Peptides against a protein of PDB entry 3S8F. Designs and how they scored, part 53

Target 1, 157 residues: chain A of PDB entry 3S8F
Amino acid sequence: VLTLFVAVPSLMTAFTVAASLEFAGRLRGGRGLFGWIRALPWDNPAFVAPVLGLLGFIPGGAGGIVNASFTLDYVVHNTAWVPGHFHLQVASLVTLTAMGSLYWLLPNLTGKPISDAQRRLGLAVVWLWFLGMMIMAVGLHWAGLLNVPRRAYIAQV
Target 2, 166 residues: chain B of PDB entry 3S8F
Amino acid sequence: DEHKAHKAILAYEKGWLAFSLAMLFVFIALIAYTLATHTAGVIPAGKLERVDPTTVRQEGPWADPAQAVVQTGPNQYTVYVLAFAFGYQPNPIEVPQGAEIVFKITSPDVIHGFHVEGTNINVEVLPGEVSTVRYTFKRPGEYRIICNQYCGLGHQNMFGTIVVKE

## One batch from the design tools (peptide; aimed at target 1 R26 G32, target 2 I9)

Design b2_p21_8 (made by RFdiffusion4)
Pose (drawn by RFdiffusion4):
Structure b2_p21_8 (pose): chain A 157 residues (1-157), chain B 166 residues (1-166), chain P 21 residues (1-21)
Amino acid sequence: as target 1 above (157 residues)
Amino acid sequence: as target 2 above (166 residues)
Amino acid sequence: VTLPFGLNIFLALVAITLVLA
């Protein structure tokens, strides 16, 4: 029960952050129900990386609520589902957010500029990392529901 | 406009939060339902039941695997199961279909998992402790036990079998 | 169609939550 309550701050974060992004999209001219998304600064890796991380957090958090549901945990406990859940949370959102900091924080700390080419390369890196985490989350959640255990060298069997 | 957008955002946030709370409460009620049904038998016994892992293969209910299945009620069998590096005894565990099975599971060495494929049986096995879970097999046949807690280099090939007789 | 602020996000979150549930 208390774990289900720990989920409320992230459910609140989902709205406060989503509304903040919508407000920014509208300031930048976006209209429609989706125009506000397209009008956001998708050329900036510091923007893109946490946003993509937040997108993967939706299934990441859904799996966490499942794991927190006591008897439902007996379906997925110590299976590949669990790494599927935590790759979405820490290996995607937390890691992508830190990667995006290379693009505003590093210059601030070192004075070293980020070139146009380095910016584009950062875009590719955060997209490939995000997409790779999403594909693997699918493989691990599904294999977990099929009772494949975590922490195993299953290629040797 | 900022004032307006702000007001509207807070108003609909309050609504979302109430909905999100109502949803979490429904899940809490649904979990409470499972805890009142036979499906909750796989929840391990909360009572501490200590044993000694260094003598469990020499004395006590785990010393003779052929004697591991004991009828404890008219439709009940207790099964003493040893999960060790890297296997389970007895092998196979043989039980009748439709009977309640109380698995008492310990380990002489390291922590092992006990995950019965196709069931909700999924319990950690700790040396020095006895893990007790309950389940009734409704379908006869062979069930595979998977070790789902890393117990060393033999972990990926640590399996066992439960045969549910007709 | 452009909805008031917060409404679009509110409806989207409700819909996503119902799909996930």

Design b2_p21_8_s1 (made by RFdiffusion4, then SolubleMPNN; from b2_p21_8, 9 letters changed; failed a check: too like the target's own chain)
Amino acid sequence: DDLPAGLAVFLALKALALALA

Design b2_p21_8_s2 (made by RFdiffusion4, then SolubleMPNN; from b2_p21_8, 12 letters changed)
Fold by OpenDDE base, seed 2:
Structure b2_p21_8_s2 (fold): chain B 157 residues (1-157), chain C 166 residues (1-166), chain A 21 residues (1-21)
Amino acid sequence: as target 1 above (157 residues)
Amino acid sequence: as target 2 above (166 residues)
Amino acid sequence: DTLPPGEAVYRLLKALALALA
């Protein structure tokens, strides 16, 4: 009930953020239906990280609705599905947002800009992190659907 | 111009909000489809039932593991199972193949899990409450019970066995 | 067991409505 209560406002907020991204991309010279995406600052880890987090949050949010469903929860509850959901919500969105925040905050706090090497390394880190999280999340959700239990070190399947 | 920018972003917001609403319905439809077509899951077999966890070991149907399996019909059984730190009783649980089994599961101590491998039986067991699950084992053999709710230092080793006899 | 599609949709919508009330 609580999850469903916040589902609509959360979706509205998420897509409002998307609207802001579209506007920003168009201000940066992007045109057309998808050209604004290309125009976004993909060379900045402070931007890329939270955006990737948001992308991970999409399936995670859908999973939240599943987990909150009485009937569907009978299938997924206390299986590997649940940690799969968490890795999308926490280890992807929250963590990547924190990483992105640091890439912005630390240069400002230290008064030193990040070097090009650091920027490139940062991009590699956040992309690899996202990729790893997606692989893990897909695996955990799949395992959960195969009835692999949560909080158990062994499974028959 | 800030005013023009404001108007522009509102237009984008309207479009994305419409998309948002559409996606909401898509998600609802997908969940509905899953509910309509998916056959796996635990089937509740009874109403909410309470029990005193402080006395459940001493009196009542859970007190004697030797009397835990009760035949309630020609091909129907009720099994009174305790999940405790750190194991299950009775252990093993012996039931016949093809019989309808009603598991009545409770805990005398903390919350445990009752996950039967090879089946769709997967419930949490709360002290003071009775979890009721109905299941029919189609295949004979041994089915391991796993605790999938952290319950203490011995949680990882908390296992039981259901033996389904031909 | 399996729900009819109409019932599933109805339950979801009802739950959503209740949650938002």
Scores: peptide ipSAE 0.020, ipTM 0.733, DockQ to the pose 0.027
OpenDDE base, seeds 1, 3, 4, 5: peptide ipSAE 0.020, 0.008, 0.020, 0.006; ipTM 0.773, 0.759, 0.763, 0.735

Design b2_p21_8_s3 (made by RFdiffusion4, then SolubleMPNN; from b2_p21_8, 14 letters changed)
Fold by OpenDDE base, seed 5:
Structure b2_p21_8_s3 (fold): chain B 157 residues (1-157), chain C 166 residues (1-166), chain A 21 residues (1-21)
Amino acid sequence: as target 1 above (157 residues)
Amino acid sequence: as target 2 above (166 residues)
Amino acid sequence: DDLEPGKAVYELLIALALLLA
């Protein structure tokens, strides 16, 4: 009940953030249905990281609603599905947001801009992290649907 | 220009809010429906039953593992199972193929899991509470019971076995 | 003439929600 109640504010936040991105992209010259996305600063790891986190959070949020369902939760509860959900929410959104924050914070704290090499490395790190996390999450969710237990080193399939 | 954009965004936000609420309503309705009718293949929970975890080993139906399997009908059994640190009692649990089995599971110590491999039996076992699960084994053989709730240092080795006889 | 601000996000989010539902 509480989870479903919190889902509405979360959805509203999703719109607000996405709309802000669209507006920013359009200000940067993006046009049309998708052009605003292309216009966003994808060369900045401080931007890319949290955005990728948000993207990973979407299926995780949907999974949260599933987990909050008494009947659907019975299917997935205490299976590998749950760690899959957690990794999308914490290891994807929270972690990538933290990474992105560091790419903004450290230059500001030190007063020194990051080099191009550091920028490129940062981009590689966040994209690879996202890719790995998505693979893990898909695998865990899949395993969970196959009734692989949580908190066990063994599998039954 | 910014104000115009803001106004437009707010209009769409209102639409999104309406959509979100509608979707939420649909989900709640679906959850309620499936919960009420058990159409999703969910094993319904039995009546909430409580026991004293401090005495469950000394008296009552869980006290003697030799008496744990009780025939309650021609093709119906009740099995009183203890989940404890770190194992299950009785072990193995022997039941006949094709019989309706009602598992009554409780714990004398901490929270454990009761996940039966090859089945949809997956419940948490709380001290002081009796978990009730109904299942019919269609295939003979051995089914491993796995603890999927962390219960201490020996958690990873906490296993049981259900032997289904032809 | 470009789309109204917020329209693309609105449509995409609805489409995404329907896809996930």
Scores: peptide ipSAE 0.500, ipTM 0.858, DockQ to the pose 0.764
OpenDDE base, seeds 1, 2, 3, 4: peptide ipSAE 0.019, 0.017, 0.016, 0.017; ipTM 0.790, 0.770, 0.785, 0.789

Design b2_p21_8_s4 (made by RFdiffusion4, then SolubleMPNN; from b2_p21_8, 11 letters changed)
Fold by OpenDDE base, seed 5:
Structure b2_p21_8_s4 (fold): chain B 157 residues (1-157), chain C 166 residues (1-166), chain A 21 residues (1-21)
Amino acid sequence: as target 1 above (157 residues)
Amino acid sequence: as target 2 above (166 residues)
Amino acid sequence: DTLPAGKAVRDALLALALELA
C-alpha cells in the first residue's frame, strides 16, 4: 500500500526531471523527438552517473510495484528477483548518484578542478558500472522468474 | 524572454505528463497481463492461524513427527511441518503421488523459509503463525525443501526432503 | 542520438594509457 502511494509522486518527479532534461537538451541545440538526448552533457560524469542511475531506477520502480502486489509477489517473493530489484535501486540509482555527486563535490571541496584525464576515466567508470549492474540485474530478475531462491547457494535451474 | 521560456518549459512538461499517463496505462496493462498468466501458480493464503511456539514441540499436531502426516480424506492429507534451526520435521516428508496435500507449517524458534524445489511452494514460516499451503504432487520422486530466509549460522545448510511415492 | 558509452570508454582508456606512460 505504501509503495503504491509513493509510486505516484515518484513518477511525477521522474517525468518532471525528464521534462527538464529535454528542455536543457533543446537549449543545447538538440532537435527532434530524440535529438535533445544527444545534446545533453554526456561528457560530464557528474551528469552521466545520476542519469544512468535514473535509467536503472525505471525497471526497478516497476519491479517495486510488482513486489508490492499481493498477487504478483507470490511469483517473485524470496527469489533472486528481489536482489535484482535491490541492486537496481541501491547499487544503481543510489550508488551512481553518489558517484556523480563526488565528481562535483570533490573538485569543489579541494578547489581543484578535475583533469581531462580524470574526467574521461570517470566516464568509463560510470558506464562500466552501469553496464555491469544492468547485466547482473537482468540475470537476477530472470533467475527469480525461474524460481531461483534468494539466500540460497543452490538452485534447481 | 522569461515568459516565453516558461511557456516552453510548460509545453515539454505537458508532453511528458501525457507520456507518463500513457505509461501508467501500459504498466497497469502489464500488471494485469502478469496476473492473468501467473495466477494459476498462486498459492492462496489461508486464514490467519496462531499457535504457541513455546509449546508446539510438546503438544499438538506438530509434537510427534510420526503422526505428522494425517489422512483427512480420500486422497487428501494434512502434513504438520516444523521449520526449526536448522532443519525440518518430519524429514523426510512422505506423501502419495496425486494426493492433495495441505501443509501446515510453523516454527518453534525463528523465522524460516519453506521453498520446495520443483514446485511453486514458497512461504515464510513465522513463530506463532501457521502457514497453510495446498499442493498436489503429480510426479513421484524427491523434492528438496530450502530455507530461503536467514535464520542463523546454519541457515545455508537447512534442507528438508519431500518424498512422493507412487 | 545514442549514448556515448563506447566513446567514453575509449577516451578513458586513452587517458589512462597516457597517465601510466
Scores: peptide ipSAE 0.020, ipTM 0.736, DockQ to the pose 0.024
OpenDDE base, seeds 1, 2, 3, 4: peptide ipSAE 0.018, 0.018, 0.018, 0.018; ipTM 0.778, 0.732, 0.769, 0.757

## One batch from the design tools (peptide; aimed at target 1 A18)

Design b2_p22_1 (made by RFdiffusion4)
Pose (drawn by RFdiffusion4):
Structure b2_p22_1 (pose): chain A 157 residues (1-157), chain B 166 residues (1-166), chain P 22 residues (1-22)
Amino acid sequence: as target 1 above (157 residues)
Amino acid sequence: as target 2 above (166 residues)
Amino acid sequence: AGTLLLMAVVAAVIIAFFAVVY
């Protein structure tokens, strides 16, 4: 029960952050129900990386609520589902957010500029990392529902 | 406009938060339902039941695997199961279909998992402790036990079998 | 409205995961 309550701050974060992004999209001219998304600064890796991380957090959090549901945990406990859940949370959102900081924080700390080429390369890196985490989340959640255990060298069997 | 967008955002946020709370409460009620049904039998016994891992293979209910299945009620069997590096005894565990099975599971060495494929049986096995879970097998046949807690280099090949007789 | 649509998606995904496992 208390774990289901720990989920409320992130459910609140989902709205406060989503409304903040929608407000920014509207300031930048976006209209429609989706125009606000397209009008956001998708050329800036510091923007893109946490946003993509937040997108993967939606299934990441859904899996966490499942794991927190006591008897439901007996379906997924110590299976590949669990790494599927935590790659979406820490290996995607937390890691992507830190990667995006290379593009505003590093210049601030070192004075070293980020070139146009380095910015595009950062875009590719955060997209590939995000997409790779999403594909693996699919493989691991599914294999977990099929009772494949975590922490195993299953290629040797 | 900022004042307006802000007002509207807070108003709909309050709505979302109430909905999100109502949803979580429904899940809590649904979990409470499972805890009142036979499906909750796989929840391990909360009572501490200590044993000694260094003598469990020499004395006590785990010393003779052929004697591991004991009828404890008219439709009940207790099964003493040893999960060790890297296997389970007895092998196979043989039980009748439709009977309630109380698995008492310990380990002489390291922590092992006990995950019965196709069931909700999924319990950690700790040396020095006895893990007790309950389940009734409705379908006869062979069930594979998977070790789902890393117990060393033999972990990926640590399996066992439950045969549910007709 | 777009945010409310996103919140609906978020709720649907949570309910779907919970139902599948349940």

Design b2_p22_1_s1 (made by RFdiffusion4, then SolubleMPNN; from b2_p22_1, 13 letters changed)
Fold by OpenDDE base, seed 2:
Structure b2_p22_1_s1 (fold): chain B 157 residues (1-157), chain C 166 residues (1-166), chain A 22 residues (1-22)
Amino acid sequence: as target 1 above (157 residues)
Amino acid sequence: as target 2 above (166 residues)
Amino acid sequence: DGVLALMLLLRATYLAAFALVF
């Protein structure tokens, strides 16, 4: 019951953000079922960062449902699964959102736009960060399912 | 105009809300699938039991490690385990292969973990509360107990051993 | 040992990613 009370509004909120992205993409000339995605400003790290954070948040959110599930929590609790979960939530969504915010905020505060080189570097950093987070998260979830404990440096396998 | 924009937003929101509901059902289905295909080898046993952590070392079934392993039936044992900073008592825990073991675990000090390598035994141990886990060791050998809940400076070195004898 | 190696690799990946940002 509690899991559903959390999951439903969370999904509603998350996918309303997606709806906003669709609207934005369509305003930018995107058409069709998926054309709006291509129309989004993927050349701007201030946009890409939080969007990638949201993408990482999806499996993390699913993991949250697992962690909150009474029966499934017995499998994952205090294993490497848990760090995998919160790295998606914190080190992906929160961190990437903060990074994206910085890419917007700093130029606005200084009054100086970022150079093309800085923009490209920012994109590289954000994408590499996301890739690293996904690799780490998948590995931690996998290790957790193999019953590798968290907060321990010794592994049984 | 603003009116057209609002209508468009509503249409997209409705679509994504429908998608969100669909995803919810997918997640529920995945949970159901997991439950249907996976079984737990550890069975929680008994009711919630409480104990005074300030006296648990002095009196009661946890007080004497030499009497921690109690045979309750022909092939059934209860093991009273203390998780403390920084180790487990008794250590080692000796049990026979194939016997049904009921672990009753508590802590005299802080929260600890009780994670047995090679098994799915994995519980938190709270002072004042008794954690009960039922398990049958099918293979003889040594099984290491790991603390997976931070409990202080010696946390990383907090280990115990279960010896399963033929 | 294999899992330990994996965990170390994952940590290294995290640190590398962090170093790229800061």
Scores: peptide ipSAE 0.021, ipTM 0.703, DockQ to the pose 0.025
OpenDDE base, seeds 1, 3, 4, 5: peptide ipSAE 0.005, 0.020, 0.007, 0.014; ipTM 0.738, 0.737, 0.729, 0.712; seeds 3, 5 fail the geometry check

Design b2_p22_1_s2 (made by RFdiffusion4, then SolubleMPNN; from b2_p22_1, 14 letters changed)
Fold by OpenDDE base, seed 5:
Structure b2_p22_1_s2 (fold): chain B 157 residues (1-157), chain C 166 residues (1-166), chain A 22 residues (1-22)
Amino acid sequence: as target 1 above (157 residues)
Amino acid sequence: as target 2 above (166 residues)
Amino acid sequence: DGVLAFMGLLMATLIAEFLLVF
């Protein structure tokens, strides 16, 4: 009940953000079905990080609904699926949002703009982090579906 | 101008919100479908049964591990299992191949897990409650019981065995 | 528009994850 209750405002927020991104992309000259995505500021780690976090949150959010389903939860509960879900939500969305915030906050607090080298390094860090999280998350979800237990150092497969 | 921008944002937002609501209904429908059909290999739970965790070791069907396996029919057994810090009883659990086994699992101390490797048996065991799981072992051999709920310092070493005999 | 395309992609992702559990 609680999960589904929280899912409603979460979905509303997610789609509101998506609407804002589309509008921003179109204002930046993007056209067509996908052109607005390309027009977004992908050269800014403060933008890229939270967006990648949101992308990771999509399967994580879907997983949350799965976990809230009685019959579906029986399949995945207390398996490696659950840590996979957590890493998408916390280590992807929350962490990447925090990282993105820092790329804006630190220059603002220090009064010094980020250098081009720092910007490129930031982009590399964010993308590598996202890639690593996706690999781990896919692995954990797959292991969970194969009934690998949570909180155990052994596996049947 | 600001008015045009506001109008455009509102239009996109309304579209996305409509989609979000539609998706919500899809998820609810899918949950309802899974509940109705009991798909995905779900083992139905029995009625909530309670026991006194402070006396479960001294009296009742869990008190004697030697009497834990009870034949209830020609090809049907009930096994009364205790999950405790840090192990299971009886251990091993011996059951015949092809028989319907009803596991009645409870704990005298803290919350434990009961995950039988190679099966879809995976339940949490709460003190004061009886977990009921039905399963038929089609293949003979040894099946390891794993505690997948943290229960203390010895959690990682908490294992049991089910021996399925021909 | 971009909204419809994104909706389709998102829906496909969510459905795919759900189906993986079955």
Scores: peptide ipSAE 0.034, ipTM 0.713, DockQ to the pose 0.607
OpenDDE base, seeds 1, 2, 3, 4: peptide ipSAE 0.027, 0.023, 0.014, 0.015; ipTM 0.757, 0.697, 0.723, 0.721

Design b2_p22_1_s3 (made by RFdiffusion4, then SolubleMPNN; from b2_p22_1, 14 letters changed; failed a check: too like the target's own chain)
Amino acid sequence: DGVLAFMLALMATVAAAFALVF

Design b2_p22_1_s4 (made by RFdiffusion4, then SolubleMPNN; from b2_p22_1, 13 letters changed)
Fold by OpenDDE base, seed 5:
Structure b2_p22_1_s4 (fold): chain B 157 residues (1-157), chain C 166 residues (1-166), chain A 22 residues (1-22)
Amino acid sequence: as target 1 above (157 residues)
Amino acid sequence: as target 2 above (166 residues)
Amino acid sequence: DGVLAFMLLLAATYLAQFALVF
């Protein structure tokens, strides 16, 4: 019940963030239904990382609602589904947000801007991390639906 | 232009809020329905039963593994299972195919898991509480019991077996 | 308009995930 109550503010936050991104993209010259997305600063790992984290958080959030539903939770509870959910929420959103924050924080703390090479490396790291996390998350969720147990190294399937 | 954008955002926000609230109510209703009817293949927990974990091995239905399987009626059995560090008793658990089995599971030590592969039996076992699970095995053979709740250094090796006989 | 599209995608994602578990 608590999770469901928290889900509403979370969904509203998702709207607010999306609206803010669209507004920002349009201010940067984006046009049309999707042009504002391209206008966002995708060349900045400090931006890309948390955005990718948010994208991973979407299915993770849905999973949270599933876990809060008694009927649906009975299917997935204590299976590999659960760590899949955790990795989307923590290892994707939280971790990528932290990584993105670091790409902003370090230059400001040191007073030295990052080089172009460092920027490109940062982008590569963030995208690679996101890709890996999505692969693992999909695998864990799939395994969970097949009743692969959590906290076990063996499976029937 | 900025004013127009804000108006549009506000309109969409109201719609999204309505959707979010509707979804909330649907899920609450679903939970209520599930709890009331025990449908959708859910094995509901029975009423809360308590036992003394310090004496459960000494006396009572869990004390003797040889007496753990009790026939309670025609094609009906109750199996008193202990989950402990690090195993299950009785082991193996022998039951007939097609019989309705009521598992009464408890622990003398710490929290364990009771996950039977190939079934929807997946419960946590708490010391001092009795977990009740009802299941009918339709296929004969061996079913592995897995502990899916961390219980100590030997957790990964904690397995049991249910043997379903024709 | 972009927000609307995003919200529709979000809703679709949630519904799809629920359908997998139901």
Scores: peptide ipSAE 0.336, ipTM 0.804, DockQ to the pose 0.761
OpenDDE base, seeds 1, 2, 3, 4: peptide ipSAE 0.300, 0.016, 0.010, 0.016; ipTM 0.848, 0.691, 0.723, 0.726

Design b2_p22_2 (made by RFdiffusion4)
Pose (drawn by RFdiffusion4):
Structure b2_p22_2 (pose): chain A 157 residues (1-157), chain B 166 residues (1-166), chain P 22 residues (1-22)
Amino acid sequence: as target 1 above (157 residues)
Amino acid sequence: as target 2 above (166 residues)
Amino acid sequence: AFFVASLLLYLSALVFATLAFL
């Protein structure tokens, strides 16, 4: 029960952050129900990386609520589902957010500029990392529901 | 406009938070339902039941695997199961279909998992402790036990079998 | 079922946020 309550701050974060992004999209001219998304600064890796991380957090958090549901945990406990859940949370959102900081924080700390080429390369890196985490989350959640255990060298069997 | 957008954002945030809370409460009620049904039998016994891992293969209910299945009620069998590096005894565990099975599971060495494929049986096995879970097999046939807690280099090949007789 | 419900719960925040701008 208390774990289900720990989920409320992230459920609140989902709204406060989503409304903040929608407000920014509207300031930048976006209209429609989706125009506000397209109008956001998708050329800036510091923007893109946490946003993509937040997108993967939606299934990441859904899996966490399942794991927190006591008897439901007996379906997925110590299976590949658990790494599927935590790659979405820490290996995607937390890691992508830190990667995006290379693009505003590093210049601030070192004075070293980020070139146009380095910016595009950062875009590719955060997209490939995010997409790779999403594909693997699918493989691991599904294999977990099929009772494949975590922490195993299953290629040797 | 900022004032307006802000007001509207807070108003609909309050709504979403109430909905999100109502949803979590429904899940809590649904979990409470499972805890009142026979499906909750796989929840391990909360009572501490200590044993000694260094002698469990020499004395006590785990010393003779052929004697591991004991009828404890008219439709009940207790099964003493040893999960060790890297296997389970007895092998196979043989039980009748439709009977309640109380698995008492310990390990002489390291922590092992006990995950019965196709069931909700999924329990950690700790040396020095006895893990007790309950389940009734409704379908006869062979069930594979998977070790789902890393117990060393033999972990990926650590399996066992439950045969549910007709 | 829980997973899908929770997923839709997270996604519902976008619906509510959008309604704030309608």

Design b2_p22_2_s1 (made by RFdiffusion4, then SolubleMPNN; from b2_p22_2, 13 letters changed)
Fold by OpenDDE base, seed 2:
Parts: sequence; structure tokens; C-alpha cells
Structure b2_p22_2_s1 (fold): chain B 157 residues (1-157), chain C 166 residues (1-166), chain A 22 residues (1-22)
Amino acid sequence: as target 1 above (157 residues)
Amino acid sequence: as target 2 above (166 residues)
Amino acid sequence: SVYDAALAMYLKAFDFARKAFE
């Protein structure tokens, strides 16, 4: 009951953000079912970072539901699954959002736009970060399902 | 026109909200499927029990490791296990193959983990509470107990052993 | 044939996908 209580508004919020993105993409000339995605400003790290965070939120959020479920928690609790979830939620979603915010905030604070070089570097950073986090998260979830214990340096598998 | 824009936004929001609800259903369905098909090797064997962590070492069923394994039936045992900084008692835990084992686990000090490798036994052990799990070892041999909850400087070395005898 | 039908479906799906990302 509690899980569902939080899951519904969370999903509503998350996908409302997606709705905003679709609207923005269509305003930018995107057409079709998914063409609006391509129309989004993928050249701006301030945009890309939090969006990648949101992408990480999808499996992470699903994992949250799993972790909050009594029956399923018996499988994953205190296994490598849990830190996998953390890497998606904290190290991906929150961190990437913070990175994105920085790319917005810094120019506003300094009154100077970021250079093209900085922009490109920023894109590289956030994409590499996301890639690394996805690899880490997938690995941890996989290990967790194989009953690799959390907070232990040894395992049977 | 702000009104027009607002209307457009609402249209997209409606679609995505519908999608969100659909996804919610998918998640629920997946959970239901898991529940329907899941076979647990570890079964909760008791109610939530409380114990005084300050006296658990001195009196009661956890006090004497030599008396920790109690036969409760022809092929049934209860094992009273202490998880402490930094180890388990009794150690090793010796039980027969094929016997139904009820583990009663508690801690005299801080929170520990009780993760038995090769099994799905995995519980947190809280001071003042008794964790109860039921398991039957089908294969003889040694099973390592791992602490998967950080409990101090010696956490990484906190291991126990369950010896399953033929 | 089944092959032709499958191919047709594939092509339709591909076309749909292409249009979807325009």
C-alpha cells in the first residue's frame, strides 16, 4: 500500500517531465511519434545531463518499487542489488541533475556563457558519466540477483 | 497565445499520464508474476520476537554456544545464533542434512548481517530483536556465513560456518 | 508465403519507425 502510494505520484511527476520535453521538442520542430526527441537540444550539457539522469531513473525507480516490496526485498536486500539502485538514483539521477544545474548556474552567476570547448567537454563528461554508471548499475544488479552480498569483499560467484 | 499553449501542454500531459498509469500496471503485474512463480527456500518461522541484548549473553538460549543447537523433533532443530562484533556463535554451526532448521538469530551489540552463502538465507540482525528463518540444507558441506551489514572495523573479517553433516 | 508476409511486416515496421523519428 505504501509502495503504491509513492509510486503513483512519482510516476506522474516523472512522466509529466517527459510531457514537457515532448512539448519542447515539438516546439523546436520535432514531428512524429518520436521525432520530437531528436529536436531537443542535445548539444547542451545542461539539458543532456538531467535527461540522462531521468533515463537512469527509469530502472532505478522500478528498483525502488522492488526494494519496497516485501516479497521481492527478500531476494535483493543487502545484496549488490541495493548499491546498484543507489548508483542509478544518487550517482546518476541526482548527480547528473546537479551537473546539469551547474552548466546552467555557472554562466548565470558569472554573466559569461560557456565556451564551445567547455560545452563539448561538458557533453563528453555527462555522457561518459552516464555510460559508466549504467555499466556499474547493471553489473551490480546482476551480481545482486546472483546473491552477491553487499558490503562484502568475497562471494561464491 | 498562452491559452493555446496551455491547452497543447495538457494534451501531452494526458498522454504521458496515461502512459504512466500503464507502466504502473506493468510493474504491478511483474510483481504479481514474481509472487506467483517464486518458490522460497527460506520461510519465516516465527513472530517478531524481542530480547534484551544486554543479557542475551548471560542467560537464555543464546548464552551457551554448546547448547545452541536444540533438537525440537525427529528431524527438526532450532539453532540459536549470536551475531556479534566480530563473529558468530556457535561457530561452526553443525546441523544434519535434510533436517528442518529454524535459526533464531540476535545480536548483543550492533546490527549485523546473516548471509549464508549457497542459500537464500539473508537477514539483518538487530540488537533486541530475534530474526527467525527456516531452512533445510539438502546438500552436505560447509556454508559460510557472511556479515553484509557494516558493523565496525572488523566487519570484513566477520565470518561463520555452517557444517551440514550427512 | 510466410517469408513474404514476414518481410512485408518488417518493412512496414521499419517504415513506421522511420516516420516516427522524423
Scores: peptide ipSAE 0.044, ipTM 0.702, DockQ to the pose 0.046
OpenDDE base, seeds 1, 3, 4, 5: peptide ipSAE 0.026, 0.023, 0.016, 0.039; ipTM 0.743, 0.734, 0.730, 0.709

